# Designs tried in a protein design run: peptides against a protein of PDB entry 2FGR. Part 216

Target 1, 331 residues: chain A of PDB entry 2FGR
Amino acid sequence: SSVTLFGIVDTNVAYVNKDAAGDSRYGLGTSGASTSRLGLRGTEDLGGGLKAGFWLEGEIFGDDGNASGFNFKRRSTVSLSGNFGEVRLGRDLVPTSQKLTSYDLFSATGIGPFMGFRNWAAGQGADDNGIRANNLISYYTPNFGGFNAGFGYAFDEKQTIGTADSVGRYIGGYVAYDNGPLSASLGLAQQKTAVGGLATDRDEITLGASYNFGVAKLSGLLQQTKFKRDIGGDIKTNSYMLGASAPVGGVGEVKLQYALYDQKAIDSKAHQITLGYVHNLSKRTALYGNLAFLKNKDASTLGLQAKGVYAGGVQAGESQTGVQVGIRHAF

## One batch from the design tools (peptide; made by RFdiffusion4, then SolubleMPNN)

Design b2_p23_5_s1 (from b2_p23_5, 18 letters changed)
Fold by OpenDDE base, seed 3:
Structure b2_p23_5_s1 (fold): chain B 331 residues (1-331), chain A 23 residues (1-23)
Amino acid sequence: as target 1 above (331 residues)
Amino acid sequence: SARLQALLAEAAERWARLLAELL
């Protein structure tokens, strides 16, 4: 049996040149290179190749000391694992997000991440970004010569919003090939939610791939989200990402990532480009800098996620520039 | 269950067509 305490404290100085009023915002922010977290995990060998596991993980906000409290909303699972793979019970990343966010070179964090995993339609469900679910059962296969898969189901528990009676139900999974320098995956998910008090299906497809050339890594994502509404038509977004990373001088990493968000319901595109650098002072401590540019066109109002400083939208058709400089420490 | 496999297969087929429209 083992118990491990672990965490990350990541705090930065951040700036964005525009908020919703057109004003600049600056201050101390959190989670610029990795999401700040505190966690407990452990395993018990039950014999016969069977293991029990637990994982409890919550977000840390180092700028305010968790003024809104602490919880295990990142992950709160018990598991059984063995030659059959792993079964998990409890709140976690849904299998689709767990696998497909691995292709984001910014690790779904800070001002640079792929923002495709989003609530595009003012969905009223708590997890309408497709990232996590409550009441989740998940299964992950072993790796069979590179081939692997994950599946999940989350219970709605008869949660109602307006006339919608199955809010929070998730079904989804991925298939993948992970061998040596190559990774490729296809993910499919449906989540039940509400928009304007009416039942809505959030459908998601994501294709991801990466290749590590040793000297550099390339990564890509193709995603479509559809909020299928009974009234008012579908809200569709096509999201594309291409990124590259390379080691620098044995202690650094440079990252460049481009994303396009084609928001069909408003006939509007947003373009994101991010340059990141990480300097490892040790195996546990790094300095980092991120520079991001977000160009909204037409009716698009997307904002960069400078968590702890400003994570809201901008005026329609406005561009936003963001900077983060910070320290990441892992324990 | 066979119904869950059928729902996943039907989803996979609908979305494979969508991938072909995105490429």
Scores: peptide ipSAE 0.008, ipTM 0.347, DockQ to the pose 0.015
Fold by OpenDDE base, seed 4:
Structure b2_p23_5_s1 (fold): chain B 331 residues (1-331), chain A 23 residues (1-23)
Amino acid sequence: as target 1 above (331 residues)
Amino acid sequence: SARLQALLAEAAERWARLLAELL
């Protein structure tokens, strides 16, 4: 049996030029290059190629010392693994987000990430962004000649919101091909939720791909999210991402990512472009900088996610600029 | 297609039930 304590403390100075009132926000923020975390994990060899595992992980907020408390809401799993793959029981990333966020060059955090994994419809479920689920059973295959897959089901436990039943039920999975420089994946998910107290299905389809040319990596995402409502019609968003990264001087990485969010229910687009730089001082410590531009068109109100400083929306049709400069330390 | 999503959802639910019965 082994137990490993691990974590990341990522803290930054952040600025955004507009909030919901049109005012600038600045201060100390968190999780600009990687989500800050504290965790415990371990494995036990059960013999015959079977292993038991546990993983407990919570988010750290280094700006306020976790003033809102600490929990294991990032991951709280027990697992069995072997030649058949891995089965996990407990709260985790859903299989679709776990795989498809791997194509995001900004690691699904800070002001630069792909924002497609979102609650687009004011869904009342706790995880209507499609990232994690409670009461989750997950299965991950081994890699067979590049082919791999993951599947998950989350129990709703008869959770209700308004007249909606089955809230928090998730079903989803991905198929992937991961071989050398190439990665490609297709993910499908459905979640049960509520919008305005009425039953709503959150359907998601995501295609991701990346190729590592050695001198640079290209990455892309195509996503459609639909909140299917019995009344008021579907809330559909098509999200697109294209990114490139390149090593700089053996210790640095530059990243450029563009995303488009085509919000069909409001006939409005948002354009995001982010430039990032990471400088590795060691294997565990890095300096980083992010510069992001978000252009909302028409009725779009999207904001950059400067966690710890400002993560709200802006006024309709407004453009937002964000900056983060920070330190990431892993232990 | 909506049919392929429904079929994959149904298959995943069956597999999740089978895994829950095996565990």
Scores: peptide ipSAE 0.000, ipTM 0.296, DockQ to the pose 0.023
Fold by OpenDDE base, seed 2:
Structure b2_p23_5_s1 (fold): chain B 331 residues (1-331), chain A 23 residues (1-23)
Amino acid sequence: as target 1 above (331 residues)
Amino acid sequence: SARLQALLAEAAERWARLLAELL
């Protein structure tokens, strides 16, 4: 048996030019290039190619020292793995988010990420962003000739909100092809939730692809999220992302990513563009900077996710500019 | 498509049941 302590501390100075009142926000933020975390993991060889594993991981908030406490809500799994792949029991990334966020050049973190994995409908479930689930069973295939897949089911455990009786039930999976410079994936998920105390299905379909040209990487996402409400009609968002990254001087990486969020229920679009730079001081320490622009149209109120400073919305039709400059350290 | 969601749903439920029977 082996146990590894690991983590990341990522802290930044962040600025956004507008909050919900139209005022600027600035301060010390967290998780601008990677989510700050503390974790424990280990494996046991059971023989015959079978391994047991555990993984416990919680978020660190370096700006306040975890004033709201510490937990293992990032991942708390036990697993069996072998030539058949891996089975995981416990709270984790759902298979769809685990695979499809890999095409986000900002790794679902900071002010630059693809924001499609969101609660678009004021869903009352704890994980209505489609990123993680409680009570999750997951299976991941090995890679066979480039092909791989993942599947997951989360039990609702009769969680009720209003008249909704299956809140937190997740079912989903992906199929993928990962070979050399090419990656492509299709993900499908349904999560049961409540909106206004009424049963609602969060349906998600996501296509992702990337190609590494060596000198640059291109990546793209196409997503539709649909909250199917029993009353009041569907809340549908079509999200699109295109990004490029390139190595700079052997120690740096530049990233440019564009996203469009077409919010059908309010007939409103939001445009996000982010420029990021990472400078590796070592294998474990990096400096980074992000510059993001978010343009809301019409009734759109989206805000950049400057965690620890401001992650709320803006006034309808307002544009927001965000900056993060920080240090990432991995141990 | 709703049909592919249903197939993935049914497959995941079957796998979840099989895992629950093996555990």
Scores: peptide ipSAE 0.006, ipTM 0.300, DockQ to the pose 0.025
Fold by OpenDDE base, seed 1:
Structure b2_p23_5_s1 (fold): chain B 331 residues (1-331), chain A 23 residues (1-23)
Amino acid sequence: as target 1 above (331 residues)
Amino acid sequence: SARLQALLAEAAERWARLLAELL
């Protein structure tokens, strides 16, 4: 058996020009290029092509030293793997987010990521962003000629909020084709939650694709998130992303990503444009810079996720500019 | 197209329901 201690410490200086009051925020933030984490993982060969695995991973907040505590909420799984694929038990990324966030050139973190995986409806479930689930069973197929899939189910364990039952139940999965420079995936998920103490289904569909041209990579996402409330209209968001990345000088990477969030319930759009640069000082250490522009229209109040500095909204129809400059170290 | 997204969303809902009924 092998046990590996691993982690990332990613800390930045961050600035946003506008908060909910219209004031600037600046300071030391975390997780600008990769989510800061500490983890333990290992595998055991059981013979016959069967392996056991474990993975325990928590988020690190380098700005405050984890003042709110440490936990394994990022992943806490035991697994069996073999020629049949992998079965995982425990809290993890849900299969849909695990696959479809791979098309985000900003690695689902910092001020630049695709923000489609969000609680769009003030859902009262802890994981109404569609990223992770408690009580999760997941299965991942091997890759067969490029084709692969993942499926997951999370037990609600009779969790209730208001009159809503089955809160936290997840069902979902993806199908994908990953072959050489091409990746394409379709993900489908439903979560049971509550909005205003009433039962609500969070339905998600996501299409992702990327192609690596060698000199550049293109990546795209198309997503619909729909909170179906038993009482009241549906809260629907259509999210679109297109990104490009290119290697620079053998040690750098430049990224440009655009996203559009069409928030149907408020008939309001938000536009996000992010320019990022990563400079690898080594295989484990990088410098990075992100510059993001978020333009809210009409009733949209979206804010950039400058974790550790400001991750709140802005006033309706306001624009926000964010900057992060930081160090990422992996161990 | 918006129509393809709607069809895929309906298919997703149907599959999510079918899977939820199987469990």
Scores: peptide ipSAE 0.007, ipTM 0.325, DockQ to the pose 0.015

Design b2_p23_5_s2 (from b2_p23_5, 18 letters changed)
Fold by OpenDDE base, seed 3:
Structure b2_p23_5_s2 (fold): chain B 331 residues (1-331), chain A 23 residues (1-23)
Amino acid sequence: as target 1 above (331 residues)
Amino acid sequence: SEKLEELLKEAEERRKKMLEELL
């Protein structure tokens, strides 16, 4: 058996030109290129092609030294793996987010990521962004000639909010084709939650694809998120993303990504454009810079996620500009 | 089959890379 200590410390200087009051925010932020983390993982060979595994991972906040504490909310799993694939027990990325966020060229981190995996409806559940779940059982197939899949179920454990029961129940999965330069995936999920103390289903459908041309990579996402409410009608968001990345000078990478968030319940759109650059100083250390523009229209109040500086919304119809410059170190 | 073991090893390495690149 082996135990590996691993982590990432990613810290940046960040600026946004507008907060909810219309004022600028700036300071030291975290997780601009990759989420800062500390983890333990290991495997045990049980013979016959069977392996046991564990994974414990928590977020690091380098700006305040984890002043609010440390936990393993990123991942806390035990697993069995073999020729049949992998079964995981414990809190983790749900299968849909694990696969479909891989098409985000900003790795779902910092001011540039695809923000479709969001709580669009002021859902009262802890994980109403559709990214992770408690009490999760997951299964991942092997890769068969490019074809692969993942499935998950999370127990609600009779959690209630207001009159809503079954809060936190998740069911979902994806099918994918990953072969050479091509990746394509379809994900479906339903999560039970509450909005205004009333039972609500969070339905999600996501299509992702990417192609690596060697000199550049293209990536795209199409997503619909729907909070189905018995009272007040559905809260539906259609999210679109298109991105490109290219290597620069053998040690750098440039990224450009556009996203559109069509928020149907408020008949309002938001447009996000992000330019990013990563410069590898070594295999473990990189410098990076991100420049993001978020244009809200009409009643849209979306804000860029400058973690550690400002991650809130802006006034309706306002635009926000964000900058991050930082260091990422992996160990 | 040696080829299946190699494919499983490549799949594990891809999973490891994907996990290193993930969120």
Scores: peptide ipSAE 0.014, ipTM 0.339, DockQ to the pose 0.049; fails the geometry check
Fold by OpenDDE base, seed 2:
Structure b2_p23_5_s2 (fold): chain B 331 residues (1-331), chain A 23 residues (1-23)
Amino acid sequence: as target 1 above (331 residues)
Amino acid sequence: SEKLEELLKEAEERRKKMLEELL
């Protein structure tokens, strides 16, 4: 058996030019290039090609020293793996987010990521962004000539909010083809939640693809998220992303990503464009900078996610500019 | 070449592990 301690400390200076009041926010933020974390993991060889594993991981907030406490909400799994693939029990990324966020060139982190995995409807469930789930069982296939898949189910455990009695139930999965420079995936998920105390289904479909040309990588996402409400009609968002990354001078990476969020329930769009640069000082230490611009139209109030500084919305129809400059260290 | 595919696969697996480690 082995036990490995691992982590990332990522801390930045961040600025956004507008908050919900129209004022600027600035300060020390966290997780601009990678989510800061502390984890323990290990494996045991059980023989016959079977392995047991565990993974315990929590978020670190380097700006305040985890003033709100530490937990293993990022991942808390026990697993069995072998020639059949991997079965995981415990809180984790749901299979759909685990696979489809891999096409985000900003790694679902900081001010530049694809924000489609979101609670678009003021869902009252804890994980209504479709990223993680409690009480999760997941299965991941091996890679068969490029083809792979993942499936998951999370138990609601009769959690109730208002009249909703199945809050937190998740069912979902993906199919993918990963071979050489090409990756492509389709993900489907449904999560049960509540909106305004009423039962609501969060349906999600996501297509992702990337191609590595060696000199550059292209990546794209197409997503529809729909909160199906019994009263008030559906809250539907169509999200689109296109990104490119390229190595610079053997030690750097430049990233450019555009996203469009078409929020159908409010007939309003938001446009996000982000330029990022990572400079590797070593295998474990990097400097980075992100510059993001978010333009809301009409009733849209989206904000950039400058964690530790400001992650709220802005006034309807307003634009927001964000900057992060930071250090990432992995151990 | 097989070696380039293996290096790309290792780099992608490392990137995937790093991304699984980053997510």
Scores: peptide ipSAE 0.016, ipTM 0.353, DockQ to the pose 0.030; fails the geometry check
Fold by OpenDDE base, seed 5:
Structure b2_p23_5_s2 (fold): chain B 331 residues (1-331), chain A 23 residues (1-23)
Amino acid sequence: as target 1 above (331 residues)
Amino acid sequence: SEKLEELLKEAEERRKKMLEELL
């Protein structure tokens, strides 16, 4: 049996030129290249190819020393794994996000990531971004000649919000082909939530693909998120991403990613472009810089996620520029 | 080189684990 303490401390100086009031924000932010975390994990060999595992992980906020506390909301799982794959019990990434965010070259962190995994409809559920779930059972297959899959179900435990029942129920999964330089995946999920106290289904379909050319990697995402309300129109967003990354000088990586968020309910688009650079000082320590530009059109109010500095929206139709420069250290 | 492919695979698995951790 082994117990491993692990973590990342990622802290940056961040700037955004506009907040909701049109003012600039700057300061010390967190999680610009990787989410800062503290975790414990371990495995036990049970014999016969069966292993038990545990994983406890929480987010670290280096700017304020976790002033709001520490929890294991990133992951709190017990698992069994073997030739059959892996079964996980507990709060975790839902299978769809676990697989499909892997195509985000900014690793779903900082000011540059694909923001499609979002609560687009002011959903009242705790995890209406489609990233994680409480009360989750997940199963992941082995890789069979490139083919793999993951499935998950989260219990609602009779959670109610307004007239909505079954809040927090998740069902979803993906199928994927991962072979050599190619990865491709299709994910489907439905989550029960509430909007304005009314029952709402968050339906998500995501296609992802990447190809590693050696000299560069290309990655793409196509996503539709639809909040289906019993009363009122559907809140639909089509999100698109295309990114490229390349190694630089053996110690660096440059990333460029574009995303488009077509917010159908408000007939408004947002365009995001991010340039990132990571410089590895060691295997565990890196310097990084991100430069992001977010152009909102019409009624769009999206903001860059400069965690610890400003992660709110902007005024409708306003553009936002963000910068992060930081240190990532893994232990 | 097989070692480079292994290192890339290990880096991708670490990146995947790190991404699983980032989510």
Scores: peptide ipSAE 0.016, ipTM 0.383, DockQ to the pose 0.030; fails the geometry check
Fold by OpenDDE base, seed 1:
Structure b2_p23_5_s2 (fold): chain B 331 residues (1-331), chain A 23 residues (1-23)
Amino acid sequence: as target 1 above (331 residues)
Amino acid sequence: SEKLEELLKEAEERRKKMLEELL
């Protein structure tokens, strides 16, 4: 058996030119290139190709030393794996987010990531962003000639909010083809939640693809998120992303990503463009910089996620510029 | 070319490991 302590400390200086009041915010932020974390993981060989595993992981906030506490909400799984693949029990990324966020060139963190995995409807469930779930059982297939899949089910445990039952129930999965330079995936998920105390289904469909040309990588996402309400109509968002990355000088990576968020319920669009650079000082330590522009149109109020500095919205129709410059260290 | 492919592969594997960790 092995037990590994691992983590990332990623801390930055961040700036956004507008908050909800139209004022600038700046300070020390976290998780600009990678989510800061502390984890424990291990495996036990049970013989015959069967392995037991555990994974415990929580987010680290280097700016305040986890003043609000530490938990294992990132992942808290026990698993069995073998020739059949892997079964996981416990809080984790849901299979859809685990696979489809892999196409985000900004690693689903900082001011540049694809923001499609979001609570678009003021859902009252804890995980209405579609990223993780409590009470989750997941299964991941092996890779068979490039083909792979993942499936998950999360128990609601009769959680209620208002008149909504089954809150927190998740069902979803993906199918993928990962072979050489090509990756492509389709994900489908439904999560039960509440909006305004009323039962709501969060339906999600996501297509992702990437191709590594060696000199550059292209990546794309197409997503529809629909909060299906019995009363008041559906809250639908179509999100699009296209990104490119390229190695620079053997020690760096430049990234450019565009996203469009078409928020149908408010007939409003937001455009996000992010330029990022990572400079590897070592295998474990990097410097990075991100520059992001977010243009809200009409009633859109989206804000860049400068974690630790400002992650709130802006005024309707306002644009926001964000900068992060930081250090990432892995151990 | 090979060294660049190896570096890209190592970067992709590191990215994949990091993404498996980052996700």
Scores: peptide ipSAE 0.016, ipTM 0.359, DockQ to the pose 0.025; fails the geometry check

